Peptides against a protein of PDB entry 7SID. Designs and how they scored, part 55

Target 1, 151 residues: chain A of PDB entry 7SID
Amino acid sequence: LHMYLMLLKELPGEEYPLPMEDVLELLKPLSNVCSLYRRDQDVCKTILNHVLHVVKNLGQSNMDSENTRDAQGQFLTVIGAFWHLTKERKYIFSVRMALVNCLKTLLEADPYSKWAILNVMGKDFPVNEVFTQFLADNHHQVRMLAAESIN

## One batch from the design tools (peptide; made by RFdiffusion4, then SolubleMPNN)

Design b2_p16_6_s2 (from b2_p16_6, 9 letters changed)
Fold by OpenDDE base, seed 2:
Structure b2_p16_6_s2 (fold): chain B 151 residues (1-151), chain A 16 residues (1-16)
Amino acid sequence: as target 1 above (151 residues)
Amino acid sequence: SREEIRQWLEELTQSL
């Protein structure tokens, strides 16, 4: 886990995007890692913080590429799971903060949610729609972060 | 696939 998180942390930003092939390789174990540590709030927070770079890389890639679509799908699956568990009140505010940052970054890459769509329990939810729900979060810091992202 | 996603989410939900 620690080695994986380290690799995830070292992902370059928009200034130097990774080849999509490398992004895919990094995303392959992500779902499993998230599943294994879904109860660990600190690990979840760390994962969400590190995958911000993945979102940035995805936004810099050719959207028509099969690899890009595959990477987007894999990533959105993970985010969807975190969103689902958030709705079930399974995560503390710090994890929700990290999730909001991910959603914010997704919207920056895809403002109109053309590809940023969460599939949860067989239903599709555009990230922009999901994001607005955090404006009503029970924790003030989460609400504030969400509100700042709109400006 | 959608089914795989559903199953994954269900597994996560049930384990918490």
Scores: peptide ipSAE 0.047, ipTM 0.696, DockQ to the pose 0.042; fails the geometry check
Fold by OpenDDE base, seed 4:
Structure b2_p16_6_s2 (fold): chain B 151 residues (1-151), chain A 16 residues (1-16)
Amino acid sequence: as target 1 above (151 residues)
Amino acid sequence: SREEIRQWLEELTQSL
């Protein structure tokens, strides 16, 4: 896990995106890792913090359309799972903070939610719609973080 | 290489 997280952390920012093929290789095991540690708050927070680099890479990629869609789908599956568990009140505020940061970055990359759509339990939820729900979060810091994006 | 990274990641997830 630690080595995997290190790889995610070392992804270059939006100024120097990785080839989409490399991003795909990093994303392939992500869902399994997240599933194994879904009940560990600290691990979930760490994962969410590191996958911010993936979002930046996805937003800057203009390469292979098929690979891009595949990468987007794999990433959104993970984010959707975290959001779903958040709705079930399974995560503390610090994990929700990290999730909001991911969603904020997604909105920056896809303001109109053309591809940033979470599919949970067979239903589609655009990220912009999902994001607004955090404006009413029970924790003040989560609300504050969410509110920063609308300024 | 990409293939080496893939193999490493797969092994890592299986060992968790």
Scores: peptide ipSAE 0.024, ipTM 0.520, DockQ to the pose 0.501
Fold by OpenDDE base, seed 3:
Structure b2_p16_6_s2 (fold): chain B 151 residues (1-151), chain A 16 residues (1-16)
Amino acid sequence: as target 1 above (151 residues)
Amino acid sequence: SREEIRQWLEELTQSL
């Protein structure tokens, strides 16, 4: 609740795209929000669906910018956390579907995982490698979505 | 409420 109230103060009332500096500011607390609601499947799904917009913007940005690299890092931290919990079988198929969509978008921007690398528990996992694991997901719809993404 | 929180999170992520 305290974190929620704190984040309410940072919620922009603007409808226009934010500068990269502002994106960075908003991405930082996002990981904390995700952590707080990690057990709420509906909230997690909602977050993953809406961060797709961020992925698209980051993938098309100039990678030579320090701010862009920082934003990419912050985003990958969030995705890495969701993937980690997925491996621990904490998420239902609908959440995994949303995660696959995020990973798909990342691969479209970085098909060889040059920068799209998840760091989880001190280890690096290229997104292309992570993505292929969903081809063996227990739920058929997740497998199908993953398969469609590579065809 | 849970719905209010969800809506808030949607607005936050949409603004990114």
Scores: peptide ipSAE 0.019, ipTM 0.542, DockQ to the pose 0.057
Fold by OpenDDE base, seed 5:
Formats: sequence, structure tokens, C-alpha cells
Structure b2_p16_6_s2 (fold): chain B 151 residues (1-151), chain A 16 residues (1-16)
Amino acid sequence: as target 1 above (151 residues)
Amino acid sequence: SREEIRQWLEELTQSL
């Protein structure tokens, strides 16, 4: 886990995107890692903070490539899982804050939710629709972060 | 680097 998190932490930002092939390789074990540590709030927060770099890389890529679509799908699967567990009240506010930041970054890359769609329990939820639900979050800091993102 | 990524992923795969 430590090695993987260090690898995610060292991903370049939007200014210097990785080749999509490298991004795809980095995403392969992510679902398994998230599943293993789904009940560890600190690990989940760390993962969500680090995958912000993945979103930035995905936003800089050619959307017509097969590898880009594959990477987007794998990433959205992870975000969808975190969203689902959030709906089940499984995460503290700091984890939800990190998730909102991921969703905010997704909306910056895809404002109209053309590809940013979460599939949860066989149903599709556009990220913009999911994001607006955090405006009614029980924690004031989560509501404030969500509100700032749309202003 | 790609080689560094490959090495870390291999080690991770063995630990999972």
C-alpha cells in the first residue's frame, strides 16, 4: 500500500500529463486497493487526494482514444464506489471533502458530464447531478466546499 | 518513469 500511494503521489499535474498508457497501468490495481481499505478512513482520504492527479491527466488526453475511455471507466468505477458508500453514511466528513474535490476536478474537465457518469448498482448518475447533492451535506465544511465549486 | 511504474506495480501485485 505504501509503495502504491507513493507512486500515486508522484503523478504529475495538468501541466505535465503522463502518457495515457501509463495512467491506465496505474489504475489497474486501484479498485482492489480501495476495496481492501474501504473501512479505513485515513487510507480512503489519502487515495482520494492522490487520484486528483489522475483526473488532471485524464482531462488533458484525447477523448477519442480507446485507452482514454478505458482509463476514464476504471477511474469512474472507483469514484462510484466511494459515492455509494458515502450514501450509506460510511465515511466521515474529511473523506467526503476529498471526494467533493475529485468531483469538482471532474466537472472542470467535463462540465457537461459527457463522459463523467457514475454507474452505481446498474444505474447511471451524471457527476453534475451527484455533485449537487453535497450542497445538502450534514457537515458545514462539505456544503461550503460544494457551494464554492459552483460559484 | 515507465520502468519504475512497472517495478512498483509488480511488487504491489505480489502483495495483494
Scores: peptide ipSAE 0.021, ipTM 0.523, DockQ to the pose 0.437

Design b2_p16_6_s3 (from b2_p16_6, 7 letters changed)
Fold by OpenDDE base, seed 1:
Structure b2_p16_6_s3 (fold): chain B 151 residues (1-151), chain A 16 residues (1-16)
Amino acid sequence: as target 1 above (151 residues)
Amino acid sequence: SREEIRRFLEELTESL
C-alpha cells in the first residue's frame, strides 16, 4: 500500500501529463486497493488527494481514444465508490473534502458531465448533480468548499 | 516502463 501511495503521489501533474496508457495501468488496481482500505479514513483521504493528478491528466487527453474512455471508466468507478460510501455516512469530513476537490477538478475538465458520470448500483449519476449535494453537507467546511467551487 | 508498472501494481494488490 505504501509503495502504491508513493507512486500515486509522484504522478506528474497538469504541467507534465502522462501517456494515457500509463494512467490506465495505474488506475486498474486502484478500485481493489480502495475496497481493501475503505474503512481507513487516512488512506482514503490520501488516495483521493493523489488521484487529483489523474483527473488533470484525463482532462488534457484526447477524449476520443479508447484508452481515454477506459481510464475514465476506471477512475469514475473509484470516485463512485467513495461517493456511495459518503452517502452511507462512512467517511468523516476530511475525506469528503478530498472527494469534493476531485469532483471540482472533474467539473473543470467536464463542466456538463458529458463523460463524468458515476455509475453506482446500476444507476447513472452525473457529477454535476452529485456535486450539488455537497452544498448541503452537514459539515460547514465541506459546504464552503463546494460553494467556492461553483463560483 | 508501462509493463513494469503493471506487474508491480498487480503484485502489490495481491499482497494486500
Scores: peptide ipSAE 0.023, ipTM 0.560, DockQ to the pose 0.574
Fold by OpenDDE base, seed 3:
Structure b2_p16_6_s3 (fold): chain B 151 residues (1-151), chain A 16 residues (1-16)
Amino acid sequence: as target 1 above (151 residues)
Amino acid sequence: SREEIRRFLEELTESL
């Protein structure tokens, strides 16, 4: 786990995007890792903080590529899972803060949620709609972070 | 490289 997290941390930022093939390889085990540690708040926070780099890479990709769609799907599956557990009140505010940052970055890449759609329990939830819900979060800092992205 | 990443991730997932 530690080595995987370190690998995610060392991903290049927006200035130096990875080839989509490399992004896919990194995303492949991510869902499993998240599932194994879904109850560990610190690990979840760390994962969410590190996957910000993945979002930046996805935002710079060609939307017509099958690999891009695949990567987007894999990433959205992970985000959807975190959001679902957030709705079930399973995560503390610091984890929700990290999730909001991910959603914020997604909206920067896809402001109208053309592809950024979370599928949870067979239902589709556009990220822009999901993001709006955090404006009513129980924790002040989460609401503030969400509000900052709207302006 | 992609191959190095793949091998590394496979080893990690098996150890988890």
Scores: peptide ipSAE 0.023, ipTM 0.553, DockQ to the pose 0.458
Fold by OpenDDE base, seed 2:
Structure b2_p16_6_s3 (fold): chain B 151 residues (1-151), chain A 16 residues (1-16)
Amino acid sequence: as target 1 above (151 residues)
Amino acid sequence: SREEIRRFLEELTESL
């Protein structure tokens, strides 16, 4: 896990995006890792913080690429899982804040949620709609972060 | 390389 997280952390930023093929390879095990550690708040927070780089890479890629769509799908599956567990009140505010940052980054890349759609339990939820829910979060810092993100 | 990354991640996942 530690090595994987380090690898995620070392992903290049928006200024120098990774090849989509590499992004895809990094995303493949992510769902499994998240599933294994879904109950560990610290690990979840760390994962969410590190995958911000992945989101930035995804937003800069050609939407017509099969690999891009695949990577987007895999990433959205992970985010959807985190959101779902958030709805079930399984995560503390710090994890929710990290999730909001991910959603914010997604919206920056896809403001109209053309591809940024979470599929949870067979239902589709556009990220812009999901994001709005955090404006009513129980924790003030989460609300503030969400509010700042729309300005 | 992509293949090296894949192998590393797979091994890591299996070890979890």
Scores: peptide ipSAE 0.023, ipTM 0.562, DockQ to the pose 0.507
Fold by OpenDDE base, seed 5:
Structure b2_p16_6_s3 (fold): chain B 151 residues (1-151), chain A 16 residues (1-16)
Amino acid sequence: as target 1 above (151 residues)
Amino acid sequence: SREEIRRFLEELTESL
């Protein structure tokens, strides 16, 4: 886990995006890792913080290719799982803060939720719709972070 | 490189 997280941490930002093929390879084991550590708040927070680099890389891809769609799908599956568990009150505020940052970055890349759609339990939820729900979060810092993203 | 990443992830996945 530590080695994998270090690899994710070393991903370049928006200024210098990785080739989509490299991003795709990094995403392949991510769902499994998240599933194994879904109850560990610190690990979940760390994962969400590091996958911000993935979102930045995905957002810089202007080419509509099979690899891009595949990478987007794999990433959205992970985000959808975190959101689902958030709805079930499984995560503390610091994890929700990290999730909001991911959603914010997604909306910056896809403001109209053309591809940023979460599929959870067989239903589709556009990220912009999901994001607005955090404006009513029980924790004030989460609400503030969500509000700052809109203004 | 992509190949190096793939090999690393495969080894890691087997250890999980």
Scores: peptide ipSAE 0.022, ipTM 0.552, DockQ to the pose 0.481

Design b2_p16_6_s4 (from b2_p16_6, 9 letters changed)
Fold by OpenDDE base, seed 5:
Structure b2_p16_6_s4 (fold): chain B 151 residues (1-151), chain A 16 residues (1-16)
Amino acid sequence: as target 1 above (151 residues)
Amino acid sequence: SREELRKWLQELTESL
């Protein structure tokens, strides 16, 4: 886990995107790691903070490539899982804050939710629709972060 | 470096 988190942390930002092939290799074990540590709030927060770099990389890629679509799908699966568990009240506010930051970054890359769609329990949820639900979050800091993103 | 990253990712993928 430590090694994997270090690799996620060292991803370059939007200014220096990785080749999509490298992004795919990084995303490949992510779902499994998230599943193993889904009940560890600190690990989940760390993962969500680090995958912000993945979103930035995906936003710089050619959307017409098969590899880009594959990477987007793998990433959205992870985000969808975190959102689902959030709906079940499984995460503290700091984890939800990290998730909102991921969703915010997704909307910056895809404002119209053309590809940013979460599939949860066989149903599709556009990220813009999902994001608005955090405006009614029980914690004031989560509501404030969500509100700042639309202003 | 990117080459080092690729090597680490490959090793990690094989170990998980």
Scores: peptide ipSAE 0.022, ipTM 0.587, DockQ to the pose 0.398
Fold by OpenDDE base, seed 2:
Structure b2_p16_6_s4 (fold): chain B 151 residues (1-151), chain A 16 residues (1-16)
Amino acid sequence: as target 1 above (151 residues)
Amino acid sequence: SREELRKWLQELTESL
């Protein structure tokens, strides 16, 4: 886990996007890692903070690429899982903050949620609709962060 | 290299 998180942390940002093939390889274990540590708030927060770089990379890639769509799907599955658990009130505010940042970054890449759609329990939820729910979050910092993303 | 990364990630995945 720690090695994976270290690698994830060192991912290039938007300034130097990773090849999509590398992004795909990085995403392969992500779902499993998230599943294993879904109850660990600190690990979840760390993961969400680090995957911001992945989101930025996804937004710069050719949307017509099969690899891009695959990577987007894998990533959205993970985000959907975090959102689902958030709805079940399983995460503290700091984890929700990190999730909002991920959603914000997704919306920057896809403002109209053309591809940024969370599929949870067989239902589709556009990220823009999901994001607005955090405007009513119980924690003021989460609400503020969500509100800042709109401006 | 990309190949080295893939191998590392594969090993990591298998260790989970």
Scores: peptide ipSAE 0.022, ipTM 0.549, DockQ to the pose 0.691
Fold by OpenDDE base, seed 4:
Structure b2_p16_6_s4 (fold): chain B 151 residues (1-151), chain A 16 residues (1-16)
Amino acid sequence: as target 1 above (151 residues)
Amino acid sequence: SREELRKWLQELTESL
């Protein structure tokens, strides 16, 4: 896990994007890793913090390629799972803050939610709609973080 | 290489 997280952390940002093929290889085990540690708040927070690099990388790639769509799908599956568990009140505020940062970055890359759509339980939820829900979060720091993006 | 990375990641996830 630690080595995997290190790879995610060291992923180049938007200025130096990796080939999409390499991004796909990094994303393949992600859903399994998240599933195994879904009940560990610290691990979930760490995962969410490190996948920010993936979002930044995806935003700089050719959005029309099949590989890009595949990478987007794999990533959104994970984010959707975290969001779903958040709705079920399974995560503490620090994990929710990390999730908000991911959603914020997604909106920066896809302001109109053309591809940034979470599919949960067979239903589609655009990230822009999902993001607004955190403005009403029970924790003040989460609300503040969400509100910063509006400004 | 991509193949080496794939193998490494697979081994890592299987060890979790």
Scores: peptide ipSAE 0.023, ipTM 0.528, DockQ to the pose 0.505
Fold by OpenDDE base, seed 3:
Structure b2_p16_6_s4 (fold): chain B 151 residues (1-151), chain A 16 residues (1-16)
Amino acid sequence: as target 1 above (151 residues)
Amino acid sequence: SREELRKWLQELTESL
């Protein structure tokens, strides 16, 4: 786990995007890792903070490539899982803050949620719709973060 | 390299 998290932390940012093939390799084990540590708040927060780099890479990629769609799908699966558990009130505010940051970055790349759609339990939820739900979060800092993102 | 990364990630996944 520690080595994997270190790898995620060292991912290049928006200024130096990775080839999509490399992004796919990094995303491949992510769902499994998240599943194993879904109840560990600190690990979840760390993962969500680190995957921000992946979102930045995805937003600058060619939307028409199969690899891009595959990477987007794998990433959205992870985000969808975190959002689902958030709705079940499984995560503390600091984890929700990290999730909002991920959603914010997704909206910057896809403001109209053309591809940024979460599929949870067989239903589709556009990220812009999901994001607005955090405006009513129980924690004031989460609400504030969500609000500043749309202003 | 991509191949090196793949092998490393595979090893990590199996160790988790």
Scores: peptide ipSAE 0.022, ipTM 0.529, DockQ to the pose 0.476

Design b2_p16_7_s1 (from b2_p16_7, 8 letters changed)
Fold by OpenDDE base, seed 3:
Structure b2_p16_7_s1 (fold): chain B 151 residues (1-151), chain A 16 residues (1-16)
Amino acid sequence: as target 1 above (151 residues)
Amino acid sequence: SEVEKNLQEMKELAEK
């Protein structure tokens, strides 16, 4: 797990994105890792913090390629799952804050939600719409973080 | 799709 997390953390920024093929390889086990550690708040927080680098890589790729769509789908699957479980009150505020940061980064990469759409239970939710829900979060720090991200 | 399956699996497992 730690080795995998290190790989996610060490992804280059927007200036030097990895080839999409490499991104796909990194994303491949992600859902399984998230599922396995879904009840571990610290691991979930760490995962969410580290996948911020994935968003940067996805935003610099050819959005029309099959590989890009695949990578985006795998990533959005994870984000959608965390959001779903957040709605079910499964995560503490620190995990929710990490999720907000991830959503913020998604919006920076895709301001118009062209591809950043969460499909949960067969229904589509644009990330910008999902993001605004955190403005009403029960924890003040989450609300503050969400509010700061608007400007 | 495989993506959808992964999402569903995570949801189901996390709720148990």
Scores: peptide ipSAE 0.035, ipTM 0.694, DockQ to the pose 0.124
Fold by OpenDDE base, seed 4:
Structure b2_p16_7_s1 (fold): chain B 151 residues (1-151), chain A 16 residues (1-16)
Amino acid sequence: as target 1 above (151 residues)
Amino acid sequence: SEVEKNLQEMKELAEK
């Protein structure tokens, strides 16, 4: 786990995008790691904070390639899982804060949710619609973070 | 895909 998290932490940001092939290799273990630690709030928060770099890389890539679509799909599946568990009230506010930051970054890359769509239990949820729900979050800091992204 | 299967299992287990 720690080695994998270290690799995610060291991912280049928007200024230095990685080749899509490298992004795919990093995403392959992600779902398994998330599944194993789904009940650990601290690990989930850390994962969500680190995958912000992945979103930035995806936003700078040409969306016409098969590899790009594959990477987007794998990433969105993970985000969808965290969103699903959030709806089930499984995560504390600090984890939800990290998730909002991921969604915010996705919206910066795809404001109209052309590709940023979460599939949860067979149903599609555009990220811009999902994001709006955090404006009504039970925790004031989550609401404030969500509101800052709009204005 | 394997990714989808793993995360589907994650969702189902978390709901129990």
Scores: peptide ipSAE 0.033, ipTM 0.685, DockQ to the pose 0.163
Fold by OpenDDE base, seed 1:
Structure b2_p16_7_s1 (fold): chain B 151 residues (1-151), chain A 16 residues (1-16)
Amino acid sequence: as target 1 above (151 residues)
Amino acid sequence: SEVEKNLQEMKELAEK
């Protein structure tokens, strides 16, 4: 885990995009890590904070590439899982804050949710619609962060 | 995909 988190931390951001092949390799173990530590709030927060770089990288990629679509799909599946567990009240506010930041970054890359769509339990949820739900979050700081991101 | 399968299982666990 620590090694993987270290790799995530050192990922280049939007300024220095990674080859899509490297992004795919990074995403491969992510689902397993998230699943294993799904109940660990600190680990989940750390993961969500670090994958912000992945979102920024995906936004700079060629949208017509099969690898891009694959990477987007894998990433969105992870975000969808965190969102689903959030709705199940499994995460504290600090984890939800990190998730909102991920969603914000997705919206910056895809403001109209053309590709940023979460598939949860067989249903599709555009990220822009998902994001608005955090405006009604129970925690003040989460609501504030969401509100700041819309304007 | 394997990623989707693993995360689907994660979501199902949350519903139990």
Scores: peptide ipSAE 0.033, ipTM 0.691, DockQ to the pose 0.186
Fold by OpenDDE base, seed 5:
Structure b2_p16_7_s1 (fold): chain B 151 residues (1-151), chain A 16 residues (1-16)
Amino acid sequence: as target 1 above (151 residues)
Amino acid sequence: SEVEKNLQEMKELAEK
């Protein structure tokens, strides 16, 4: 886990996009790591903070590549899982804030949710619609962060 | 995909 998290920290942002092949390699173990530590608030927060670099990287890629679509799909399924568990009140506010930051970054890359769509329990939820739910979050800091993202 | 299956399992387990 530690080595994997360190690799995520080292990822370049939007300014220096990685080859899609490298992004795919980084995403491969992500679902397993998230599943294993799904009940650990600190680890989940750390993961969500680190994958911000991946989101920024994916936003700079062309969608004409099969690898790009694959990477986007793998990432969105992970975000969808965190959102699902958030709705079930499984995460504290600090984890929800990290998730909002991920959603914000997705909306910056895809404001109209053309590809940023979460599939949860067989249903599709555009990220722009998902994001509005955090405007009514029980914690004031989460609401504030969500509101800032709209401006 | 395997990723989707793993995440689905995660959702189900976390709800318990």
Scores: peptide ipSAE 0.032, ipTM 0.688, DockQ to the pose 0.157

Design b2_p16_7_s2 (from b2_p16_7, 10 letters changed)
Fold by OpenDDE base, seed 2:
Structure b2_p16_7_s2 (fold): chain B 151 residues (1-151), chain A 16 residues (1-16)
Amino acid sequence: as target 1 above (151 residues)
Amino acid sequence: SEVEKNLQEMQQLALE
């Protein structure tokens, strides 16, 4: 886990995106890691903070590429899981803050949720619709963070 | 896929 998190942390940002092939390789173990540590708030927060770089990379890629669509799908699956567990009140505010940052970054890359759609329990949830729900979050800092992206 | 299975697992566990 530690080594994997280090790799995620050191991902190039928006200024210098990774080749999509490299992004795919990094995403492959992500779902397993998230599943294993789904109950660990600190690990989840760390993962969500680090995958921000993945979102930035995805946003800079060609959306028509098969590899891009594959990477987007894998990433959105993970985000969907965190979103679902958030709705089930499984995560503290700091984890939700990290998730909001991910969603914010997704919206910056895809404001109209053309590809940023979460599929949870067989139902599609566009990220722009998901994001607005955090405006009513129980924690003031989460609400404020969500509101900052709108204003 | 493996990713989908993991999501389903997480979703199912959340329902328990």
Scores: peptide ipSAE 0.070, ipTM 0.715, DockQ to the pose 0.172
Fold by OpenDDE base, seed 4:
Structure b2_p16_7_s2 (fold): chain B 151 residues (1-151), chain A 16 residues (1-16)
Amino acid sequence: as target 1 above (151 residues)
Amino acid sequence: SEVEKNLQEMQQLALE
């Protein structure tokens, strides 16, 4: 786990996008890691904070590539799972804060949710619609973070 | 793919 998280942390940001092939290789273990530690709040927060770099890379890539679509799909499925567990009230505010930051970054790259769509158990949820739900979050800091993102 | 199966499994577990 720690080795994998370290690799995610060291990913280049928006200024230095990675080849999509490299992004795909990094995403392969992600689903397993998330699944194994889905009940650990600290690990989930750390994962969400580190995958912000992946979101930035995906936003700078050519959306016409098959590999890009594959990477987007794999990433969005993970985000969808975290969102689903959030709806089930499984995560504390600090994890929800990290998730909002991921969604914010997605909306910066895709404001109209053309590709940023969460598919959870066969149903599609555009990220822009998902994001508005955090404006009504029970925690003040989560609401404030969400509100700042739309202004 | 195996990756897709793992992701689907995570979502399924979220429904439990």
Scores: peptide ipSAE 0.070, ipTM 0.694, DockQ to the pose 0.184
Fold by OpenDDE base, seed 5:
Structure b2_p16_7_s2 (fold): chain B 151 residues (1-151), chain A 16 residues (1-16)
Amino acid sequence: as target 1 above (151 residues)
Amino acid sequence: SEVEKNLQEMQQLALE
């Protein structure tokens, strides 16, 4: 876990996108890692903070290839899982804050929700629709972050 | 597709 998180932390930002092949390699174990540590609030927060770099990389991709769609799908699968568990009240506000930041970054990369759609339990949820739900979050800081992200 | 199957499996594992 430590080494994997270190790799995620060291990812370059939007200005220096990784080759899509490298992004795919990093995303492959992510779902399993998230599943294994889904009950650890600190680890989940760390993961969500680090994957922001991945979102930025995906947003900079001008490729319309199978690899791009694969990478986007794998990432959205993870985000969908965190959102689902959030709906089940499994995460404290700090984790929800990190999730909102991920959703915000997704919307910046795909403002028209061309590919940013969460498929959870066989149903499709556009990220913009999911994002607006955090405007009614029980914690004031989460509501504030969501509201600021709309402007 | 193979990709769709893999994504479905990964999501199921993550949601459990």
Scores: peptide ipSAE 0.054, ipTM 0.684, DockQ to the pose 0.108
Fold by OpenDDE base, seed 1:
Structure b2_p16_7_s2 (fold): chain B 151 residues (1-151), chain A 16 residues (1-16)
Amino acid sequence: as target 1 above (151 residues)
Amino acid sequence: SEVEKNLQEMQQLALE
């Protein structure tokens, strides 16, 4: 875990995009790591904070590439899982705030949710629609963060 | 696609 988190932390952001092949290699174990530590709030928060760089990197890639679509799919699968568990009230506010930041970054790259669509339990949820739900979050800081992201 | 199927399975593991 620690080695993987270190790799995520050291990922270059939008300023220095990674080759898509490297992004794919990084994303491959992500779902398994998230699954294993899904009940650990601190680990989940850390993961969500680190994967922000992945979104920034994906936003600068050629969207017509098969590898890009693959990377987007793997990333969105993880985000969808976190969102679903959030709806099931499995995460504290600090984890939800980290998730909102991920969704915000996705919307910056894809404001109309052309590709940023969460598929959870066989149903599609555009990120822009998912994001608005956090405006009604039970925690005031989450609501504030969501509101600031829209304007 | 096969990739999409694999992704769905991975998501299921995360949700369990």
Scores: peptide ipSAE 0.057, ipTM 0.689, DockQ to the pose 0.108

